# Peptides against a protein of PDB entry 7Q4I: the designs that were tried, part 195

Target 1, 281 residues: chain A of PDB entry 7Q4I
Amino acid sequence: HENSTIAERLYSEVRVLCWIMTNPSNHQKKARHVKRTWGKRCNKLIFMSSAKDDELDAVALPVGEGRNNLWGKTKEAYKYIYEHHINDADWFLKADDDTYTIVENMRYMLYPYSPETPVYFGCKFKPYVKQGYMSGGAGYVLSREAVRRFVVEALPNPKLCKSDNSGAEDVEIGKCLQNVNVLAGDSRDSNGRGRFFPFVPEHHLIPSHTDKKFWYWQYIFYKTDEGLDCCSDNAISFHYVSPNQMYVLDYLIYHLRPYGIINTPDALPNKLAVGELMPEI

## One batch from the design tools (peptide; made by RFdiffusion4, then SolubleMPNN)

Design b2_p26_4_s3 (from b2_p26_4, 16 letters changed)
Fold by OpenDDE base, seed 4:
Structure b2_p26_4_s3 (fold): chain B 281 residues (1-281), chain A 26 residues (1-26)
Amino acid sequence: as target 1 above (281 residues)
Amino acid sequence: SEEEDIEKARKEVEEALKEEKEKKEL
C-alpha cells in the first residue's frame, strides 16, 4: 500500500488549476490523453480551444486558430480563468496538449510559496526578457496574484502588454509579467537541477555531444549539467510527449515500483512570507 | 549504435527546437 498522505495533504493545500492549450483538431488526438493521464491529478483541468467540447471540458475562446494566435489564446485563457476560476485554485499551470506534468512534484516546489506572491515558474529562458521568461512548451505556473496582475494590470495597458495577438506567447506573457513586477522564479531543486523541461526526458538525460552552438544552451537562463545530473529527481514537466508516451510515463511514475525500495519523502520546507522567494542557489 | 541513437535524439531535439524557435520568432 502506498502512503499517499503527504500527496493528499499537498493536493488540498496547494491547489492547481491546469489549463491546456489545444485546438479542435487536437481534442481527440492529444488533449483527451492529457485528460486520461496527468491531467486527472490537477485540482481543476480546463482545455482552452476555439471550439467547445463537453466531453473534453474544452472552452471556446474568442480567438482564431494557428501559430499567430497563440498569444491571443493565452490572453483570453487567463481572462477566462480570472473571471470564472481565480478562487478555484492557488496556482495556475499552462501546459500544451503534448506536455506531461508530474503535478505532485509541482505542488512540492510550490508549497513554500504564498499564492499572493507575484511569481511564476517554469523552464526559464534568457533572451528577450531581462529577468527571463518561461518556455511555453515546458509549461509554466502562475500564482493567483500573478494571474491577477496579468489580467487586471498588464492586459488593459498596451504599454505593459502587447495588444496584438501576434508573437511568441511565452515571450509576450514574460514581458507583460515583468512589466507588472511578477517575478520569474527559480524552479531548480536544492542541487541546482532543473524541474521543467522543454523536451522529452531522453533529450535531457542523454549527454548530448551537442555543439555548444546549440540554441538551447544560449536560451537556458541557468547553467545545467548534461546527462543524468541534468534533471531533478522531483522533475515536473516534459514537452513533445506523444499520446502513447503519456501512458508510458503514467505507468512508470505512478505504477511501476522497484520491490524493496521505499522512497521516504523529504520534509516539507518552511513556508515563505508573502513576496519572499527561495534563495537562488 | 548508442551514438546513432544519440544522434537521432539530437536531430529530433533540433527539429523540435526549430519548431519551438520558429514559434518564438513568430
Scores: peptide ipSAE 0.023, ipTM 0.569, DockQ to the pose 0.072; fails the geometry check
Fold by OpenDDE base, seed 3:
Structure b2_p26_4_s3 (fold): chain B 281 residues (1-281), chain A 26 residues (1-26)
Amino acid sequence: as target 1 above (281 residues)
Amino acid sequence: SEEEDIEKARKEVEEALKEEKEKKEL
């Protein structure tokens, strides 16, 4: 028997629309497993594709398929959300069809923030964008105001947002959002531990003899430790998660319990005013 | 270009992850 009372409260107060980046070849192979695992914990779940799939609830966006069109797909996905779903949620998560997300931990992080604050969160990278940008694979979450500014102010202006569909999706949205004064938030916990991860748990939790030349250490905006101190106890996302690993994670996080260990949740923080951010750690 | 360096770094990670997966399946 689980006490979900706080999680149920946050489900109602911190409404999250999750959109999943997928393609027709991955509907059955990957996206279906998102729908059967963590995606069921979103307030709304939409699969953004080039083909409609009524079983999956996939939307056919007016974009081509291929790695070189991910930015085009992200632009059309947020246009579609703004037109049809902007009032269905307070926060709008982008994830890949191989991203795993603990939605309750994301709601906990987002709880103090107003959805009218122009902010977004994810795994913050430092290159190319002055304030940083959020890694595409780790997933990133926009406030309702951030979506409005992106779609209404940035996208129509080629000086603010790239009109072409080429480029690194996460860098291009990061540039657009900076240009409309959407803030790149700090998603770290109170101990300075990361919550959004661009790799599987194994790559973050195991002290890899990764050469200090590994690109990730040059890209990460905040200094992170390796091993068990890498990751928040309230971690939100992991990337490159196979369909089988999604079911394993779903079991480990939501079903497997050590007998006699009861986690008491921390008290919810005070809500921030519109435009206010948590202090940097 | 900076974009080419990002894409190269991403491919190197994808290849490393693929090799590690192939070693575990073997």
Scores: peptide ipSAE 0.020, ipTM 0.551, DockQ to the pose 0.608
Fold by OpenDDE base, seed 5:
Structure b2_p26_4_s3 (fold): chain B 281 residues (1-281), chain A 26 residues (1-26)
Amino acid sequence: as target 1 above (281 residues)
Amino acid sequence: SEEEDIEKARKEVEEALKEEKEKKEL
């Protein structure tokens, strides 16, 4: 028998709405597998598409399909969330239909923060945005106040937020959020290990799997190591996860247990005041 | 544009990751 008492507490106290970036061609191929795996651990799960799908719980946003419309889709997704769901959660996760998320680990990271703090978390990249921005593929999570500022203050102002639907989605939201004083948080654990990953675990865990010239090393905001020290024991997300790998990860994380090893969770940290961040490590 | 360069770099990575997946499936 697994003791889920702390996870159940965090499920109630750290409410997460997950919205999944998808398209009609991926509803059956990818998105349904998110719904059947990690998406079931969100307090609310919504698929943001260009077509409605009642089986998936997909919303038809007023946007076209294609890579050039990802920014448009993100803007409309957060407008939809603000209008219909802003009180349904405390935190609002964007993920792709090939992102895998350990929602309990995200709740643990978010627990000390007030949802009224204008902050967002993810895999922080350093280019293009002074404070950094969060990688789109790794998924990123906004506080309720961050969503409010994005939708109410940033989006209506072309000087603060790009009106066109073109551009790199994660860079553009990063610019908009910076312009409304939403802070790009540090998602690293107490050991300085990352929690949000723009690739599959294999690419982060295996040393020398990528050339040192790989763009990722130029983009990461915080220095990270390769190998087993790359990743927090409380990692939150991975990207480019196939539908089959989602079920494997669900099995490995939630079902497979070494007999006789009992993981006792660390004590929850103290809650921060509104506007307070954890000290940078 | 800088945005096009980001998108190109991401595509190149996505392609490299696909090629690496294809090489592992071969």
Scores: peptide ipSAE 0.021, ipTM 0.605, DockQ to the pose 0.565
Fold by OpenDDE base, seed 1:
Structure b2_p26_4_s3 (fold): chain B 281 residues (1-281), chain A 26 residues (1-26)
Amino acid sequence: as target 1 above (281 residues)
Amino acid sequence: SEEEDIEKARKEVEEALKEEKEKKEL
């Protein structure tokens, strides 16, 4: 008998709406596989597209297709969430249609935080934004208050948020959120290990002789150790995960068990007050 | 521009990941 009692408690107390960035050409190829794997563990799952798909639960946003419209889709997605779904969850995850997420590990990270705290989490990058910004590919999660500030305070003001739909989506939302005092949180575990990853597990776990000139090492906000110590045992996300790899990960994480090994979960931390963050490591 | 540099960096990653996929398919 699996003891799911803590996971069930966190499912009810830490409600997550996941929205997936997709397009009509990827509904069958990618997005459907998110719905059949990790997306079923969200409290609510919505696919944000340019075309409606009732089988997928895809929303047609009033945006064009192409890479130059990703920022436009993100703005319209959060407007749609704020108008229709702001009370359906406490936390609002953006992911791509090739991001894999362990939602239980995200709930564990978010548990101590108030959803009324203006904060967001992800893989923090240091360039372009003073406090940093979260990598779009690794996925990022906003508190309910962060969504409110983004939609109500930032988006209507061209001085706070870019009106045009062009630009790097993750950088532009990072600028907007900073301008309304939404904090770029630290998603690392108690050992200083990362939880959100902009690449597949293989690229993070295998010490590649990546040239120290590789852009990633210049972009990461926090210094991470190389090798097996790179990654939390409670990792949350990976990017560039193929549809086939999503089913493999779903099997390995949720079905495959080594006989006779029982993992005891750590105790839940104390809840923080509104506006409080975990201490930086 | 800053946007062009970000887009270039993303494209370089996509190319590196394609090359790695091609090497695994060989």
Scores: peptide ipSAE 0.020, ipTM 0.585, DockQ to the pose 0.620

Design b2_p26_4_s4 (from b2_p26_4, 17 letters changed)
Fold by OpenDDE base, seed 5:
Structure b2_p26_4_s4 (fold): chain B 281 residues (1-281), chain A 26 residues (1-26)
Amino acid sequence: as target 1 above (281 residues)
Amino acid sequence: SEEEDIEKARKEVEEYFKEEEELKKK
């Protein structure tokens, strides 16, 4: 009783590898619920850990655990992807084991872009990196060319990319990507509404949930609103989503339907040339 | 079918809650 023809087309044409940042203590608690919900809509799903888990499809990266090793894990994750999976997808999403992603909406955003364009998308923050960087919690997606440049050009050069495993993961990859001319894209929709969110929907949708002096408002690269106009109708990600909330979101987004409302998808935009970006808003 | 997928999803949720209840008893 649902027509998914366009979604199926985009699944084939806009291939997404999702890698999930996790650790052994979260395999059962969090990561498996990603696998059981939104992760199944990725073309390929890999859990990046410090221990192998055959049930989860987790990879044991040669890194330590803890928040101070997230940058190390990100570097090794993308090295692993480049070595084993660079041709398995066109786009490569990093998400946390408490990130929820509407993969179809991400494919829609990515559709016009060439995977050979050195670009990445997410919730863009303005500090520390001139062009901005993408918030780690909201998840961020690299083109195939962005992954290539990151792994082949940036990582081997300590002047371009931090060699140690410490630091803010999202800032450090942002610096590395900038240094190899990977563009920090604009993920906003045609109305200027965000698609990647570093918090749960409630924190964005409810007006005055946070003080305007809250760090987020100082960090966000683009002007954004709160309330019902905070978020694109084609929103892609939310963070701090509990395992229970993943199932709730999966139900609400993919199963719950208001009877008599027919959703007609917007027409796909024209494809961009290699190196071309969508017009700024 | 979509119905089969919904039923699978329902079973997965049920399994989750069973596991959580078992963990809570420990």
Scores: peptide ipSAE 0.018, ipTM 0.426, DockQ to the pose 0.021; fails the geometry check
Fold by OpenDDE base, seed 2:
Structure b2_p26_4_s4 (fold): chain B 281 residues (1-281), chain A 26 residues (1-26)
Amino acid sequence: as target 1 above (281 residues)
Amino acid sequence: SEEEDIEKARKEVEEYFKEEEELKKK
């Protein structure tokens, strides 16, 4: 029997609404597998689509489909969340229908932060946005205050936030959030290891898997190494995870245990004041 | 219980793979 007491506490104290970016063609192919795996560990799970699906709990946003509408979908998703769900959670995760998330590890990272702190977390990239922006595929999580600022202060002002639906979704939200003083947080663990990953575990864990000229090494905000030191023991997300791999990851993370090895969780850090961030590593 | 969670996960996986195999046969 596992001792889940701390995880249960964090489930109550660090409430996460997960919204999944999907489309009608992926409801059955991808999104339902998110719902059947890691998505069930969110406090609330919503699928943001262009069509309603009552089985999936999908919302039909007033947007078209296609790559040019991802930014539009993100804007409408957060408007919908703000209008209907802003008090249902403390933190608001965007993920794709092929993102896998260890929600307990996200709650652990978020625990010290106030949801009234204007901050968001993810895999931080350095281009285009001065403070950086979070990779769309790795998923990114906004505080309640960050959502409020995005929807109420940024979106209505075309000088602060792009009114058009075109552009790279993750870059555009990053610009908007910067313009309303939402801080791009550091999601690394105390050893400086990343927690949000824009690729599958194999891509990060295997040394020399990618060419040193691969765009990722130019985009990553913090230096990262390949191999076992790439990734936190409390990693939060991976991208390009197939439906089959979601079930494999669920088994490996939540069910498979080496007999006689007991992981004792680290003590929870002290809670930060509103506006306070963890020290940079 | 942990056993109930494991059994649930097993059934979900079995159902998924069954559906996928049925789709491949069409």
Scores: peptide ipSAE 0.022, ipTM 0.460, DockQ to the pose 0.021
Fold by OpenDDE base, seed 1:
Structure b2_p26_4_s4 (fold): chain B 281 residues (1-281), chain A 26 residues (1-26)
Amino acid sequence: as target 1 above (281 residues)
Amino acid sequence: SEEEDIEKARKEVEEYFKEEEELKKK
């Protein structure tokens, strides 16, 4: 029998709205499998698209399709969230329709933080933005205050936030958030291991899978190693996860158990004051 | 119960694979 008491407590105390970046061609192919797997563990799940889908619960945003409109879609998604859902959650996760997320591990990371702290978390990259920015593919999570500052303070000001819909979505939101003093948090665990991953587990866990010249090693904000020490035991996300792999991951993480091994969770950290961050490692 | 959750997950996976097989036949 599983003891879910702590997970149930965190589900109530650390409310997460997950919004999924998708398009009409992926509603059936990808997005529905997010809804059937990890997305069901969000407090609220919304699919952001260009077309409505009543079976999926997809929202039609006033944007065009294609990679050149991802920044436009992100801006409209957060406007929609701010207008309709800002009080429905404490934290607001962006993920792609091929991102897999362990929501309980995200709640554990977020537990000490106030949602009124202007902060966001993800896989931090160092180029283009002084404090860094979070990789779009790994998913990133904004506090309620971060969403407020983004929508109310940044988006209306062309000097603070890019008005057109072109550019790299994750870089552009990172610039906007920095310009309104939203902090790019450290998502690493107490051992310095990453929690948000822009690739599948295989690419992070297998040493020498990529050349050392691979762009990722130049982009990561915090130095990390490949292999078993790459990833936190409380990892939060992986990207490029196929629909079939989502069901496999759901089975492995939530159902498969080695008989006779009992994991006792670590004690919850103390809650931080508004504006306070965990010490960097 | 844990058993009920496992059985629910098994049914969800089975339904997924049935739907994917039907989509491949189109």
Scores: peptide ipSAE 0.016, ipTM 0.389, DockQ to the pose 0.020
Fold by OpenDDE base, seed 4:
Structure b2_p26_4_s4 (fold): chain B 281 residues (1-281), chain A 26 residues (1-26)
Amino acid sequence: as target 1 above (281 residues)
Amino acid sequence: SEEEDIEKARKEVEEYFKEEEELKKK
């Protein structure tokens, strides 16, 4: 039997609203599979789009489609959350429609923190932002206070936060958050292993003779190794996860441990005597 | 091979981010 008592406790004490960045062309292709897999483990799940979809629970944000509007979507998404949902959760996760998240592991990481602490977590990158910023693809989670500061203090001030909708979404929110003293947290585990990943597990776990010139090694804020030491046993997210891989990951977590779910196997049966059969049920 | 597919995927991601960096420089 499984003991989920700790996971259930954390579900109640560490409330997470997950918002998914998507678009109308991906509602059926990608976003639906998030809703059917890891998204069901969020306390609240919202899809942020340019068109409403009642089956998906998608919100139509007042933004256009295309890569140049991702920053616009992020600003409008957090405005929407602040206006309608700021009290529905303690923590607010952004993920893409091809991000997979182990929500229990995220709750475990977040448990010691107050949601009134101005902090956010994710895969920390070092360029462009002095304290670092969190990779958009790996997903990033803001405290309630971080959302408040972003929406109320940063967004209304063009000196603190870019008013135009252009630019890299993750970098621009990182600049805004730094400018309102929201801390870029350390999401690594007690062994110094990462928890948020901007690629699929295979890209992190399999040692490749990746050229040291690969951009990722220049971007990552904390030094990490490849192979099994790359990743926490309590890893939280992976990116570029196909719809089929979402179901595979949802079923098969091999090295990852869902925190607070303990498998308690039944006791081993007694050994039988020579020639003795198990009793028929 | 799985290794070749991983390397290909890494290159595609690297190219994607290079394009984004070039867009940031404009």
Scores: peptide ipSAE 0.015, ipTM 0.466, DockQ to the pose 0.072; fails the geometry check

Design b2_p26_5_s1 (from b2_p26_5, 20 letters changed)
Fold by OpenDDE base, seed 2:
Structure b2_p26_5_s1 (fold): chain B 281 residues (1-281), chain A 26 residues (1-26)
Amino acid sequence: as target 1 above (281 residues)
Amino acid sequence: SAEKEKRKKEDEKIEKDFKELLELEK
């Protein structure tokens, strides 16, 4: 029997709605495996698609399918959330149907922040957006106030937010959020280690796995190391996780334990005031 | 737009680089 008392407390105090970007062709192939693994640890889980699926609790958004419509799908997803679910959670996570998320670690990161603070978190990239933007694949989480500003203030104004459905989804939302003064937060832990990852664990954990010319090193907003120092002990997400790997990760993270090693959680930090951020490291 | 075309090329590069990584992991 595990002592989950702190995790249960955070589940109630840091409510997370997870929406999964998917399509009808991936409902059975990918999305159902999210629902059967990490998605069950969200306070609310919604699959955003172009077709309804009652087994998945999938929503049919008024968007076309295809890579060129991802930005359109994101806009409609957050409109849907704002209309139907804005009070169902404090934080609103976008993830792909091949993103794996440790929701407890996300709640831990978010705990000090007010959901009324206009902030969002993820794997921060530096190009195209002055304050940076969050990688779409790693998943990103908006505060309730960030969702409000995005839907109510940004989306209706073509000068603040792109009206067309074309463009890189993560860059376009990043531009919109910046234009309504939603802050691109720092998701790194107290040691400066990242928590949101746009690739599988192996890609980040293996030293010199990528060439120094790899685009990722030019895109990352914060300097990061490779190897075991790449990643927080409280890492939140990985991308390009296959359906089978989701079950493996669920087993490794939630079931497999080294006998005789007891992990004691760190004390929770003090809560921040509305509009206050943790100091950058 | 020139920005759209630039981003498209970058996305294609990202996808290519990732596929190459996946092939190396096999």
Scores: peptide ipSAE 0.017, ipTM 0.505, DockQ to the pose 0.061; fails the geometry check
Fold by OpenDDE base, seed 1:
Structure b2_p26_5_s1 (fold): chain B 281 residues (1-281), chain A 26 residues (1-26)
Amino acid sequence: as target 1 above (281 residues)
Amino acid sequence: SAEKEKRKKEDEKIEKDFKELLELEK
């Protein structure tokens, strides 16, 4: 029998709404597999699309499809969340339909923070935005206050937030959030290891002779090493996860156990006051 | 394509097997 008492407590105290970026061509191919795996562990799960799907809890946003409309879809998704769901959760995760998320590890990271603190977390990149921005593919999570500031203060002002639907979605939301004093948090663990990953586990865990010119090494905000020290034991997300790999990851993380090994969770940290952040490592 | 159909059948099998596994752990 598994002891889930702490995970159950965090499920109640750290409420997460997950919204999944998808499109009608991916409803059956990708999105349904999110719903059947890690998406079940969110307090609320919503699929943001351009068409309704009765098998998915999918919302038809008033946007076109294609890469040039991803920023438009993100703006409309957060407007929809603010209007209908702002009190249904404390934290609001954006993920792609090929992102895999360990929601319990995200709740553990978020536990000390107040949802009234204007902060968001993810895989932090350094270009284009002074404080950095969070990678779109790795997924990023906003506090309730961050969502409020984004929708109420940033989006209505073309000087603070891009009014057209063009541009890199993750960069544009990063600019908007910075302009309303939403802080780009540090998602690393106490050992300085990353928790949000913009690639599959294999690409982070296996040292590749990746050319030092690979864009990722220039984009990462915090210096990270390849190999076993790349990733937190409490990693939160991976990107480019195929539908088949989602079920494999669910099995490996939640079902497969080495007999006789019991993991004792670390003690929860002290809660921070409103506006306080964990010290950067 | 034949490859898409093969992948669909594989996905359906994985989904079924995983669902059965989850039911056994309850």
Scores: peptide ipSAE 0.013, ipTM 0.407, DockQ to the pose 0.022
Fold by OpenDDE base, seed 3:
Structure b2_p26_5_s1 (fold): chain B 281 residues (1-281), chain A 26 residues (1-26)
Amino acid sequence: as target 1 above (281 residues)
Amino acid sequence: SAEKEKRKKEDEKIEKDFKELLELEK
């Protein structure tokens, strides 16, 4: 039997609300499998859709469906969270219905930070936004203060935040957050390894003979090596994960253990003051 | 450090085993 004492402590001290971007056609095909796997490890799990689903606990946002409405959904999702759930958590994760998240590893990364620090984390990309922005597919997590600034300060001001629902969702929220001084944090571990991944584990772990011209290498804010050095031992997320792969990952991460290998967790770091960040590596 | 070198050797072994597995699935 596993010793979960530290994980239980972090579950209580680092409260995470996960909201899942989905649509009515994916409620049964994808979203329910998030609910049955990694989503159950969030302190609160909400599915953001265009239609209500009481079995899934899906919210009908006042937005249309389609790729051109993803930014609209993100704005309305965070408005809904701010109005109804801002005190239910300390951190607010956006994920897609094909994102897999190891919530315990996210809590470990977030533990030293104050939720009153205006910061957000994810897979940091360098184009379009001066400080960078977080990849939408890898998922990104906002502090409570970041959500407040986004909803209260950015969204009401068309000069700070795009009023139209068009555009790349992750770029647009990145612009809005920068404009209200929400910091794009560094999610890398102490070895400089990434934690949020915009692709499946296979694409990151296997040194593909992919041309160095692949867009990802131009977009990534922090240069990471290919292969096993790509990824933290405490990786947080992967994208394009099929429903079947979610169950496989759940089994491999939470159930499968090599006999006689016991991982002792490192001591928790000291908590940071409000507004303080970990030193950049 | 000795720990970094040990991890590097373990990673190289895992990468080799994984490549062999992928070749078997083709």
Scores: peptide ipSAE 0.000, ipTM 0.340, DockQ to the pose 0.026
Fold by OpenDDE base, seed 4:
Structure b2_p26_5_s1 (fold): chain B 281 residues (1-281), chain A 26 residues (1-26)
Amino acid sequence: as target 1 above (281 residues)
Amino acid sequence: SAEKEKRKKEDEKIEKDFKELLELEK
């Protein structure tokens, strides 16, 4: 029998609401596969769309479709969450309908943090925002306090947060969050390995997969090496994951076990005080 | 397209197989 006792404890103590960015054309093609795989491991799962879908649990946000409306959709999604679900979770994950997330690893990373700490985590990028911002595709997770500050303090103020729906959604939310003193956390493990990835595992694990001139190397906030040292053993997310790959990843992560290898979980760290962050590595 | 239909069928098969696997672990 697999010992799930710690995972069950973290499921109760580190409550995560996952909202999935999708559109009506992707409800059946992509979003349903999130719901049928990793999305089941969220404490609450909501699909944010422009059309309602009761089978999917999709919400129709008052926004148009297309890349130029992603920022608008993100703003409306967090407004919806704040109004209806702010107490349903401690942490609020944004992911795309082609993002795969190991929710247990995210709970492990989040465990020491107070949800009242104004912080968010993801794959940190350095351009455009002084403290950095989190890649939209890799997914990013806000504390409850971060959501509150975003919705209540940032969104109503055009000086703090862009009122227009245009722009890169991840950059724009990053600017807004910085302007209300929500900290861009370090999601790396104790070895300095990344946990949130804006590409599929293959692109990160295989050396020389990308040219050294690839934009990613200029965008990453923290220096990361290619190869096996790129990625934490407790990695949280990957992007551009096809529906088929989601099921493969679910099998590999949750079902496939090497016989005779006992995985003993590391001890949980001490909880941090409100406003306290883990030391940067 | 025929490719989309093929992918859909493959997805449905993978999903079914995965559900069966989950039931076996219960």
Scores: peptide ipSAE 0.018, ipTM 0.379, DockQ to the pose 0.022; fails the geometry check

